# Peptides against a protein of PDB entry 6J07: the designs that were tried, part 63

Target 1, 107 residues: chain A of PDB entry 6J07
Amino acid sequence: GQRGWFCGSVSQDLRQFWVAEGGTISDPRAADFLFSCDASHPDTLRIYQSLDYIEDNATVFHAYYLSAVANAKIKNSVALGHFILPPACLQKEIRRKIGSFIWEQDQ

## One batch from the design tools (peptide; made by RFdiffusion4, then SolubleMPNN)

Design b2_p20_2_s2 (from b2_p20_2, 11 letters changed)
Fold by OpenDDE base, seed 5:
Structure b2_p20_2_s2 (fold): chain B 107 residues (1-107), chain A 20 residues (1-20)
Amino acid sequence: as target 1 above (107 residues)
Amino acid sequence: SMEDEIAEAAALGEGALKLQ
């Protein structure tokens, strides 16, 4: 089973998709996957400030991953790793070095 | 490097997903 936590920035539709695909929703400490649509949202900031995250035991993913999966024409073609959502303080430098994030390219 | 850290995190994330 897949346990997911969702920032308040994530739409109900994406949460429902997660559940429809067999996932469950849990608190951050119990979650296997952490989803957010906003690195600056207070919910997500609390994750970044947590001991688990600081010690590199947690990763936040942009919830647009779920949308990409839902709309994928090729099974298993969406790579979760492309949707890592780093803290806002790092994003500008990351964009400079490795390019724009996938969720920004569709905007 | 920053890029290496992201790549490593991505690999771990992918692994976790596949094991679910």
Scores: peptide ipSAE 0.026, ipTM 0.602, DockQ to the pose 0.061
Fold by OpenDDE base, seed 3:
Structure b2_p20_2_s2 (fold): chain B 107 residues (1-107), chain A 20 residues (1-20)
Amino acid sequence: as target 1 above (107 residues)
Amino acid sequence: SMEDEIAEAAALGEGALKLQ
């Protein structure tokens, strides 16, 4: 099974989609996937400040990934790696080197 | 580098999805 944690910034619709696809919702420590729509949300900030994240044992993904999956015609066609949500302090530099985030392009 | 860390995190995430 897939265990996911959701920041308060994530809509109930996306959470329900996760469950409908066979996922479960858990606390961050038990979760296999961490979803957020806002790097500056207090919930997400707590993740970034955790030892698991600091030690590179955790990754936060933008929940727009779930929307992309929901709208995809072919399962597995959406690359999760394109939805990594880094801390706000890194985003400007990342945009400069890699380009705008995919969730900023399609919303 | 930052780009390397992002790539690594992406690979780990993708791998986790496939293993569950």
Scores: peptide ipSAE 0.025, ipTM 0.605, DockQ to the pose 0.061
Fold by OpenDDE base, seed 2:
Parts: C-alpha cells; sequence; structure tokens
Structure b2_p20_2_s2 (fold): chain B 107 residues (1-107), chain A 20 residues (1-20)
C-alpha cells in the first residue's frame, strides 16, 4: 500500500513528495508506513506506546528515507531497512553494534 | 531518471509494514 502517517517533525516538503509520488496521508492506524524525524517527538512517542507497536506489528521509519529516494540518482541505492527509527532508549545500543544511523552520516 | 523511478517504485511497493 501507499498510505503513510507523518509525525509533526516531518517537513511539509517530504509530505508533499510522498503525495506527488502517489502516496496518501492517513492516521497511524490506517497507515502502511509510519514516518518520523524525531524519536522523542510526542507524536512518535505515542506510536511507540501503541499496542500495535508493542506487539511488533508496526515499524517507524526516519523520513530522511524519502529524501534519499528523491535523490536516488546520487545514492545509487536506497534500502528502507537502513531507516528504521527505534525508540531513543534503544539507539545507543544499536549504534554500538552497527554504527551510526544513515541519517546521521549525511549531516 | 531510471534510478529514481526504481527507487520510488521499490519504496511505494514494499506493501503494508503495519498489521491492521
Amino acid sequence: as target 1 above (107 residues)
Amino acid sequence: SMEDEIAEAAALGEGALKLQ
């Protein structure tokens, strides 16, 4: 599907890109994709606290993925799995195991 | 570009990542 939910931390430009490419915007419960730019944003925290997320039926992705897709000719390839945005409490351990997140590398 | 189209198609064609 192409239904996406966006945290308030995501820019209007990225939302517009999603729609321009054929996506629609929905509430989190109806969404196929969940996008955020801030794991500590209240909108994203509500997702992490939801039953769907706790039961591992939902994944939050960093919206920088959409920017990477928009610039794919430069990136060569864009893997959605590299843009999983975990809760802040898990990020330190993840960085220790696999290194810095891809959206941090391009800063 | 072709690369852009492939990337976008892959992104949008991943299907539902949240069980409803």
Scores: peptide ipSAE 0.027, ipTM 0.566, DockQ to the pose 0.058
Fold by OpenDDE base, seed 1:
Structure b2_p20_2_s2 (fold): chain B 107 residues (1-107), chain A 20 residues (1-20)
Amino acid sequence: as target 1 above (107 residues)
Amino acid sequence: SMEDEIAEAAALGEGALKLQ
């Protein structure tokens, strides 16, 4: 499916792109994809606090993924896995091991 | 197409993630 939930931190433009590409917008429990632009936003924090997330049944993705897809004609490919948005408490360690997140790099 | 790429990424994600 292509049901998506969007944190309030996600721009209307990216939401519209999702819909234009055939996606629908739903509440988090019904969503196939959870999008956010801010791990510290209250909407996203509620996801991280949910049982689904705690039990590893949910993943939050940075909505910049959609921007990357929109520009895929310039880029080779866009892998969803590169856009996992972990809680803030884990991000420093991930940056140490892998490097800066793709949404933090020059666009 | 953009739609195809989204679909591909979605399929990969759905395969890797636990769904209820």
Scores: peptide ipSAE 0.026, ipTM 0.586, DockQ to the pose 0.061

Design b2_p20_2_s3 (from b2_p20_2, 11 letters changed)
Fold by OpenDDE base, seed 2:
Structure b2_p20_2_s3 (fold): chain B 107 residues (1-107), chain A 20 residues (1-20)
Amino acid sequence: as target 1 above (107 residues)
Amino acid sequence: SEAAEIAEAAELGAAALSLQ
């Protein structure tokens, strides 16, 4: 399915793109995909603190993925796995191992 | 198309989520 939850940090344009491409918007518990642009936003922090996330039953993705999809004719392939948005407490360690996140590289 | 990319990602993502 294409049920998505959006942090308040995500622009209305990206939210509208999701809907235009056939997605629906739901609460985090019903969502298939969780999108955020800010791991430190209160909405996203609530996700990280949720039972579903703590039990590894939820994944947060950076909403920049949707921007990449919108421009897919320029980018040959867009891999959702490259857009996993981990909690801030883990980001430095991840950067040390795999480098900067893709949404940081395009800035 | 953008729709196809989202559909593919949705299938792969849903599969990955189901394996968690």
Scores: peptide ipSAE 0.026, ipTM 0.571, DockQ to the pose 0.064
Fold by OpenDDE base, seed 3:
Structure b2_p20_2_s3 (fold): chain B 107 residues (1-107), chain A 20 residues (1-20)
Amino acid sequence: as target 1 above (107 residues)
Amino acid sequence: SEAAEIAEAAELGAAALSLQ
């Protein structure tokens, strides 16, 4: 499926792109994909605090993924896995081990 | 490292989700 939930931190342009590409927008419980641009946003924090997330049944992605897809020259060239948005409490350690996140780098 | 394992697991999980 292509059901997505969007944090309030995500621009309307990216939401519109999602829909234009055939996606639908739903509540987080029904969504297949959860998008956010801010791990500290209240909407995203609620996801991290949810049972689904705690039990590793949910994953939050940085919405910059959609921007990358929109600008990609090669179909399916953007790897979703590079856009995992972990809770703020984990980000420092992750950056130390694997480097800065893509959304923090030059486009 | 723990962080590396998390990243790996996340990537695998994301790949699976992208197939939906």
Scores: peptide ipSAE 0.028, ipTM 0.586, DockQ to the pose 0.053; fails the geometry check
Fold by OpenDDE base, seed 4:
Structure b2_p20_2_s3 (fold): chain B 107 residues (1-107), chain A 20 residues (1-20)
Amino acid sequence: as target 1 above (107 residues)
Amino acid sequence: SEAAEIAEAAELGAAALSLQ
């Protein structure tokens, strides 16, 4: 499905883009996709602390994915997997293994 | 189109989530 939840850190523009492209906005428990721009935002922290997330039933994606899709010139060129947003406590180790996140490279 | 791109990514993402 195309049900998405959005952290308060995500701009209204990106939310509107999601809806314009056929998505709907829902609460986290009903959502198929969880979007955030800030792993330390209280909204996102609540997701990470939820039983669903701890039991690997949920994944948070950086909302920059939507911006990348909106600006992509090549169809299907943006890989969702590159935009997984892990908890802050894991990011340092991940950067050590695979390098900086895509959303950080464009900062 | 952007919609098609999102749909494709969503499908792949949903499949990945089901395998978690």
Scores: peptide ipSAE 0.026, ipTM 0.572, DockQ to the pose 0.067
Fold by OpenDDE base, seed 5:
Structure b2_p20_2_s3 (fold): chain B 107 residues (1-107), chain A 20 residues (1-20)
Amino acid sequence: as target 1 above (107 residues)
Amino acid sequence: SEAAEIAEAAELGAAALSLQ
């Protein structure tokens, strides 16, 4: 399914794109996809603190994924896995090992 | 189409995550 939850940090444009492409918007517990643009936003922090997330049953994705899809020049070229948004406490170590996140590279 | 792309990308991404 395409049920998505959106952090308050995500623009209305990206939310509208999600809906226009057939997605629906739901609460975090019912959502298939969790989108955020800010790992430090209170909405996102609540997700990281949730039982579903702690038990590794939920993943937060950077909403830039939707922008990448909207602007894709090559079909199926956007890999959702590249847009995982980890908690801030892990980001420095991740950057050290695998480099900057995609959404940072395009800034 | 963009709709098809987003759906497929999401499914592929979800599948990849399930393997982690």
Scores: peptide ipSAE 0.026, ipTM 0.573, DockQ to the pose 0.086

Design b2_p20_2_s4 (from b2_p20_2, 10 letters changed)
Fold by OpenDDE base, seed 3:
Parts: sequence; structure tokens; C-alpha cells
Structure b2_p20_2_s4 (fold): chain B 107 residues (1-107), chain A 20 residues (1-20)
Amino acid sequence: as target 1 above (107 residues)
Amino acid sequence: SEAEKVAEAAELGAAALSLQ
């Protein structure tokens, strides 16, 4: 699907890009994709606390993915899986295993 | 559309879910 939810931490530019490319914006329950730029933002925290997320039926992605896609020379070359945004409590351990998150590298 | 590309990319990166 093309339904996305956006945390308040996501810029209007990235939201506009999503819509311009045919996506729609919906509430988290109806969304196929959940985008955030801040795991500690209240909007994102509500997602992490939701039953859908707890039961592993939802995934939050860092919205920087959309920026990467917009700037990519080769379409479909950007892997969404590299932009999974886990809860803050898990991030340190994940960085230990796989290194710094890709959105942190470009900052 | 880029939205459709996102959906395709999600399938390719699904293995990363195991890190959560």
C-alpha cells in the first residue's frame, strides 16, 4: 500500500515528497508505513506502546529514508530495512552490533 | 511512484526486523 503515518518530528518537506509521489497520509492504525525522525518524540512513543507494535505487526522507519530515496541515482537502490527506527532503549545495543545508524552518519 | 518503491524496498529489508 501507499498509506503512511508521520510523526510530528518529520519535516513538511518529506511529507510533501511522500504525497507528491502518490502516497497518502493516514492515522497509524491504517498506515502501511510509519515514519519518524525521533524515537523519543511523544508521537513515536505512542506507536511503540501500541498493541500493533508490541505484537510485531508494525515497524517504525526513520523518515531520512525518504530523503535518501529522493536523492538516489539508482531507483530502488535504497534499502528501507536499513532505516528501521527502534525504541531508544534498544539503539545502543544495535549500534554495537551493526554500527552507527545510517541517518546518524550523514549528520 | 516512490511510494510503491518504498513498499518494494520494505520487502528487501525485512530481515532487519530481527534486530528489534
Scores: peptide ipSAE 0.030, ipTM 0.612, DockQ to the pose 0.120
Fold by OpenDDE base, seed 4:
Structure b2_p20_2_s4 (fold): chain B 107 residues (1-107), chain A 20 residues (1-20)
Amino acid sequence: as target 1 above (107 residues)
Amino acid sequence: SEAEKVAEAAELGAAALSLQ
């Protein structure tokens, strides 16, 4: 599906792009995709603390994914997996393994 | 580690998620 939830940290422009591409906006329980620009935002923290997330039934993605899609020269060339947004407490270790996050490189 | 699991999930699972 194409139901998305958005943290308050995500700009209205990116939300509008999601809708323009055929997505809908829903609460996090109904959403297929969860987008955030800030792992420390209260909205996102509530996701990380939710039972769905703890049980590995939810994934948070950095909303910069949408910006990358919007600006991509080749359709479908942007890999969603590169935009998983983990809790802040895990990010340092992840950077050691896979390098800096894409949204940090282009910010 | 948990961090490694997240990295692996990014590599293996994202394509499937994008089809939802």
Scores: peptide ipSAE 0.032, ipTM 0.633, DockQ to the pose 0.091; fails the geometry check
Fold by OpenDDE base, seed 5:
Structure b2_p20_2_s4 (fold): chain B 107 residues (1-107), chain A 20 residues (1-20)
Amino acid sequence: as target 1 above (107 residues)
Amino acid sequence: SEAEKVAEAAELGAAALSLQ
């Protein structure tokens, strides 16, 4: 499905793009995709504290994924897995292992 | 279309994540 939840940290432009391209906006429990631009935003923190997330049934993605897909020259070239947005407390350790996140490289 | 790109890329990515 194309149901998405958006943290308040996500720009209105990206939300509008999602809807304009056939997506719908829903609450986190009904959403197929959870988008955020800030792991420390209260909206995102509530996701990380939710039962669905704790039980590994939810994943938060950086909303920059949508920009990358929209601007991709090669169809299906953008890997959603590269845009997983982990809790802030884990990011430093992850960077030590795999390097900077893709959205940080482009910013 | 852009919608198709988003949907297809998302599905592929989600599938990859499910294998991890």
Scores: peptide ipSAE 0.028, ipTM 0.579, DockQ to the pose 0.089
Fold by OpenDDE base, seed 2:
Structure b2_p20_2_s4 (fold): chain B 107 residues (1-107), chain A 20 residues (1-20)
Amino acid sequence: as target 1 above (107 residues)
Amino acid sequence: SEAEKVAEAAELGAAALSLQ
């Protein structure tokens, strides 16, 4: 599906890009994809606290993925899995295992 | 569409879900 939910931390440009490419916007419960740019944003925190997320039925992705897709020269060259945005309390341990997140590498 | 690319890429990220 192409239903997406967007945290308030995501720019209007990225939201518009999603819609322009055929995506629709829905509430988190109906969405196929959840996008955020800030694990500490209240909207995202509500996702992490939701039953669906706690039961491992939901995944939040960093919206920078959409920018990467927009700029990709090769079809399917951008791996969505590299853009999983976990809760802040888990990020330090994850960075230890896999290195800095892609959206942090140019900071 | 780019939205379709997102959907396709979701399958490739399945292993990364185990990190959560």
Scores: peptide ipSAE 0.030, ipTM 0.612, DockQ to the pose 0.123

Design b2_p20_3_s1 (from b2_p20_3, 11 letters changed)
Fold by OpenDDE base, seed 1:
Structure b2_p20_3_s1 (fold): chain B 107 residues (1-107), chain A 20 residues (1-20)
Amino acid sequence: as target 1 above (107 residues)
Amino acid sequence: MAAELEAARKKFRELKQMVL
């Protein structure tokens, strides 16, 4: 199964899409997929501070991934790896050295 | 999606090594 957790920053529509696609919603400890739209949201910050995340056992993804999947014309054309949502400080370094995130390009 | 999740996690680890 696909167990997901959602930050409060994620819209109900995206949560509903996740469930419609066969996913379930669980607490962060039980979830395999962690979704957020804001690295500075308190919910997401608590994830970054968790032992699971610090020990590299958890990854946060931008919920825009779900929107991209919903709008994709070709199934499996959207790569989850493009939607990794790092802490804000790390994002700054990524933008400086590599470039803007995909969800920022569509804003 | 399990394989995709693992691939994404690997990418994140590599990304951190490149940026930090």
Scores: peptide ipSAE 0.436, ipTM 0.873, DockQ to the pose 0.498
Fold by OpenDDE base, seed 2:
Structure b2_p20_3_s1 (fold): chain B 107 residues (1-107), chain A 20 residues (1-20)
Amino acid sequence: as target 1 above (107 residues)
Amino acid sequence: MAAELEAARKKFRELKQMVL
């Protein structure tokens, strides 16, 4: 199943889209997909500090992924891996070596 | 989406190795 958790930074519209596409909303421990729009939001910070995340059993994704999916003309054309949302400090390192994140380019 | 999730997690692990 598609169980998702949403940071408070994510709009209700994106949450509704998730459900409309067959997803369910759960607490972060039960969720397979963790969505956030703000790596500095308290909700997201708590995820980064959790044991599951520290042990690489959880991954946070930018909720813009859902917007991209909603707007895509071809199903399955949007890659989830492009929307990994790491802690702010790690984002800086990624930008330096790889480049800007896709959600920063389209916002 | 399970396969996509796993692929994303793998990518993240690889990214961390590249930048850390």
Scores: peptide ipSAE 0.437, ipTM 0.873, DockQ to the pose 0.500
Fold by OpenDDE base, seed 5:
Structure b2_p20_3_s1 (fold): chain B 107 residues (1-107), chain A 20 residues (1-20)
Amino acid sequence: as target 1 above (107 residues)
Amino acid sequence: MAAELEAARKKFRELKQMVL
């Protein structure tokens, strides 16, 4: 199944979309997909500090991915890999060497 | 979607190697 966890920074609409598409909501340890809209939110920070994350067994994604999927005209045209949400310090290095994130481009 | 998740995680590992 598709088990997801959501940071408090994620809207109820996006959570409902996840469930409508067949997903379930669980605690971080049981979830395969971790969604957040804020790398500095306390919920997300706890994920980054967890043993699972430190050992590279967890990945946080920006919840804007779900919005992009909902609005996509072509199925599978939205790549989850483009919505990785790393800790703030790592984001700075990524922006310096690669460029801005997708969720920042329309803001 | 499980395959997509694995592909994303692989991309993240490669990304970290690139920038760190």
Scores: peptide ipSAE 0.439, ipTM 0.874, DockQ to the pose 0.489
Fold by OpenDDE base, seed 4:
Structure b2_p20_3_s1 (fold): chain B 107 residues (1-107), chain A 20 residues (1-20)
Amino acid sequence: as target 1 above (107 residues)
Amino acid sequence: MAAELEAARKKFRELKQMVL
């Protein structure tokens, strides 16, 4: 099964889409997929501060991934790797060296 | 999804190495 955790910044619609596609919702420790729409949200900050994350055993993804999948209706057309959501400080370095994130380009 | 998750995690590790 696909176990996901959701930050409070993620809409109920995206959570419902996850469940409709066969996913389950769990606490962050049990989840394989961690979704957030805000790297500065307290829920997400707690993830970044956890030992699992610090030891590179966890990854947070922007929930816009689910929206993109829903709109495309073809999962394979949307790459999960493009939706990694790092801490704000790391985002600044990434934008400086690589460029803007996909969810920012949509705005 | 498991394979894609693993690929994404690998990409994140590589990304951090590039920018840090």
Scores: peptide ipSAE 0.435, ipTM 0.873, DockQ to the pose 0.498

Design b2_p20_3_s2 (from b2_p20_3, 10 letters changed)
Fold by OpenDDE base, seed 3:
Structure b2_p20_3_s2 (fold): chain B 107 residues (1-107), chain A 20 residues (1-20)
Amino acid sequence: as target 1 above (107 residues)
Amino acid sequence: MEEELRQTRELRRQLINMVL
């Protein structure tokens, strides 16, 4: 199954798409997929501060992944790995080394 | 997709280690 958690920063449309594709919505502890559109949102900050995340048992993804999947012409052409959403405190250095994030390029 | 999830967790670790 695909159990997902959504930060309050994620639109209802993307949540509905997740469910329409067969996903379920759960609390962060039960979820395998954590989606957010804002690393500084209080909901997401709580994830980054959680023991599960600190122990590398969880990954936060930018919810724009779901939008990309919805608009993709080729099934499975969108790589989830491109949408890892790191804590805000690390993003500046990440951009310095590997460039802007995909969700920033499309804005 | 779950296999992809496992791979992304490793990728996340690599990404963070590269930056820090």
Scores: peptide ipSAE 0.289, ipTM 0.813, DockQ to the pose 0.500
Fold by OpenDDE base, seed 1:
Structure b2_p20_3_s2 (fold): chain B 107 residues (1-107), chain A 20 residues (1-20)
Amino acid sequence: as target 1 above (107 residues)
Amino acid sequence: MEEELRQTRELRRQLINMVL
C-alpha cells in the first residue's frame, strides 16, 4: 500500500500531491511512509523515539522528495534513498562523511 | 515502491551505522 504520515512541518500542497498520486494519509503507526521537513519538529522527534523506528521498521523521509517527484521529467528518476531524513543529532556527521543533503543543495 | 521502501529501510540502517 501507499499509506503516508506527515509531520506538521510538511505543507498542505505536498500532502495533497501525495493523495492525488494515490496515497492515503494515516497515523504514524499505520503508515508505511513517513514524511517530514524538520528533524527537530516535535512530531518527527516522536517518530525517532518510537519502537517501530528503533527496530528499523520505519524510515523518515524528507518531504522534498514529493516535490522532486512532482517536478520530475522522467518517471522513477527520483531516488527515495537520497531523501532519508536522519535525526538531527546525526546529520552533522553524515554531512562530514557523504556531503550535504539534496534538500539543502537546492536552497 | 514497496520494494524500494524495503531497500531504503536497509539503507537507513547502514547510514546510521556509518555515523555511530
Scores: peptide ipSAE 0.295, ipTM 0.815, DockQ to the pose 0.518
Fold by OpenDDE base, seed 4:
Structure b2_p20_3_s2 (fold): chain B 107 residues (1-107), chain A 20 residues (1-20)
Amino acid sequence: as target 1 above (107 residues)
Amino acid sequence: MEEELRQTRELRRQLINMVL
């Protein structure tokens, strides 16, 4: 099964899509997939500060991934790796080196 | 998807290490 956690910044629609696709919703420690729409949201900040995240056992993804999957015409055309959501303090430097994030491009 | 998740965790590590 796919266990996901959702930051409060993620819409109920995306949460419902996750469940409709067979996912379950769990607390951050039990979840395999962590979704957020705001790296500065208190919920997400707590993830970045957790031991699991610090020890590289967790990844936060921008929840726009789910929207992209829902709207994808080709199966597996959406790469999860493109939706890694780094801490806000790192995003500016990341943009400088590798460009804007996908969720920003689609805005 | 679990394999993809593993790969993304590694990717995250590489990405963060690149900018830290």
Scores: peptide ipSAE 0.296, ipTM 0.816, DockQ to the pose 0.517
Fold by OpenDDE base, seed 2:
Structure b2_p20_3_s2 (fold): chain B 107 residues (1-107), chain A 20 residues (1-20)
Amino acid sequence: as target 1 above (107 residues)
Amino acid sequence: MEEELRQTRELRRQLINMVL
């Protein structure tokens, strides 16, 4: 199944797209996919501090993934792994080693 | 989708370990 949780930073349009594509919306504990547009948003911070995240059982994705999928029309042409949203405190070092995030390149 | 999710969780772990 496609159970997703959404940070308050994610637009209603992207949430509606998720549902239109067959996804459901649930609380973060029940969700398999966690979407956010802001690593510093209080909703997302609570995820990073959660036991599930600390125990490597959860991943936060930038919701721009959904926009990319919508634009591509073909889901398999967009890699979910490119949209991992790490905590803000780690992003600078990640950019140094891996490069700019894909959602930043389109801005 | 579930397999991709598992892969991303592993990728997240590797990414964090790389920068810690």
Scores: peptide ipSAE 0.293, ipTM 0.813, DockQ to the pose 0.539

Design b2_p20_3_s3 (from b2_p20_3, 10 letters changed)
Fold by OpenDDE base, seed 1:
Structure b2_p20_3_s3 (fold): chain B 107 residues (1-107), chain A 20 residues (1-20)
Amino acid sequence: as target 1 above (107 residues)
Amino acid sequence: MEKELEETRKKFRELKALVE
């Protein structure tokens, strides 16, 4: 199944879209997918500090992924891997080596 | 989507290794 957790920074519209697409909403420990639109939000910070995340058993994605999927003309054309949301402390170095994040480019 | 998640996690680990 598709169990997801949502940071408080994510709109209800995107949460509803997740459910409409067959997903369920759960607490962070039970979730397979973690969505946020703010790496500095207290909810997201708690994820980054969790043992599951530190041990690479959890991944945080930018919720803009769901918006991109909702607006995509071709199913499966949006790659989840492009929407990894790393801690703020890593974002600067990532931008330097890989480039700007996709959600920043569309803003 | 589950397979994609696994691949994404691998890529993320590689990314972390690159920037850390």
Scores: peptide ipSAE 0.216, ipTM 0.758, DockQ to the pose 0.496
Fold by OpenDDE base, seed 2:
Structure b2_p20_3_s3 (fold): chain B 107 residues (1-107), chain A 20 residues (1-20)
Amino acid sequence: as target 1 above (107 residues)
Amino acid sequence: MEKELEETRKKFRELKALVE
């Protein structure tokens, strides 16, 4: 199944899109997919501090992924891996080695 | 999508190893 958790930073429209596409909404412990629009939001920070995340059993994705999927109309054209939302402490180094994040490029 | 998630997690672990 597609069980997702959403940070408070994610709009209701994106949440509704997730459900419309067959997803369900759950607490972060039960969720397979964690969505956020803000790595500094308290909800997201709690994820980064959780045991599941520290043990590499959880990944946070930027919710812009859902917008990209909605606009593309073809799921296969959007790669989930391009929308990993790492903690702020890692973002600078990632940008240095790999480049700017997709959601930053489109803004 | 679940398969993609597993692949993504693997890539993320590899990415963290590069930047940490």
Scores: peptide ipSAE 0.214, ipTM 0.756, DockQ to the pose 0.450
Fold by OpenDDE base, seed 5:
Structure b2_p20_3_s3 (fold): chain B 107 residues (1-107), chain A 20 residues (1-20)
Amino acid sequence: as target 1 above (107 residues)
Amino acid sequence: MEKELEETRKKFRELKALVE
């Protein structure tokens, strides 16, 4: 199954979409997919500080992914990999080398 | 989707290696 955790920064609408698409909501330790809209949110920061994340067993994704999926006209046209939400410190380096994140471009 | 997740994690590890 699709087990997801949601930061408090994620709207209820996106959570509902996740469930409507067959996902379940769980605690971060049990979840395979971790969604957040704010890398600086305390909930997300706790993920970054967790042993699972430090040991590369967890990945945080920007919840805008779900919005993109909901609005996509072509199945599988939205790549999850484009929505990796790294800690703020890493974001700076990523922007320097690759450019702005996809969720920043539409804002 | 789980397969995509694993691929994404791999890409993220590779990305981190580039920026660290």
Scores: peptide ipSAE 0.218, ipTM 0.760, DockQ to the pose 0.467
Fold by OpenDDE base, seed 4:
Structure b2_p20_3_s3 (fold): chain B 107 residues (1-107), chain A 20 residues (1-20)
Amino acid sequence: as target 1 above (107 residues)
Amino acid sequence: MEKELEETRKKFRELKALVE
């Protein structure tokens, strides 16, 4: 399915793009895709603290993925895996090992 | 996209193990 949840940090434009591309908006438990622009936003923090996330049944993605897809016009040119948004406490270590996040480079 | 999501989740689990 193409069910998505959006943190309050995500703009209405990106939400509208999701719907325009055939996606639906749902609560976090029903969503297959969780989008956020801020790992420290209270909405996103609640996801990280949820049982589904702790049990590795949920993944949070940076909503910039949607912007990248919109701009590319070719969905296959944008890899979803590059937009995993981990908790803030892990980001420093991730940057040390694999480099800066793509949304930090392109914004 | 669903397939890509599954692959991404797998990679994320591996990444978490790497940084923890």
Scores: peptide ipSAE 0.213, ipTM 0.755, DockQ to the pose 0.452

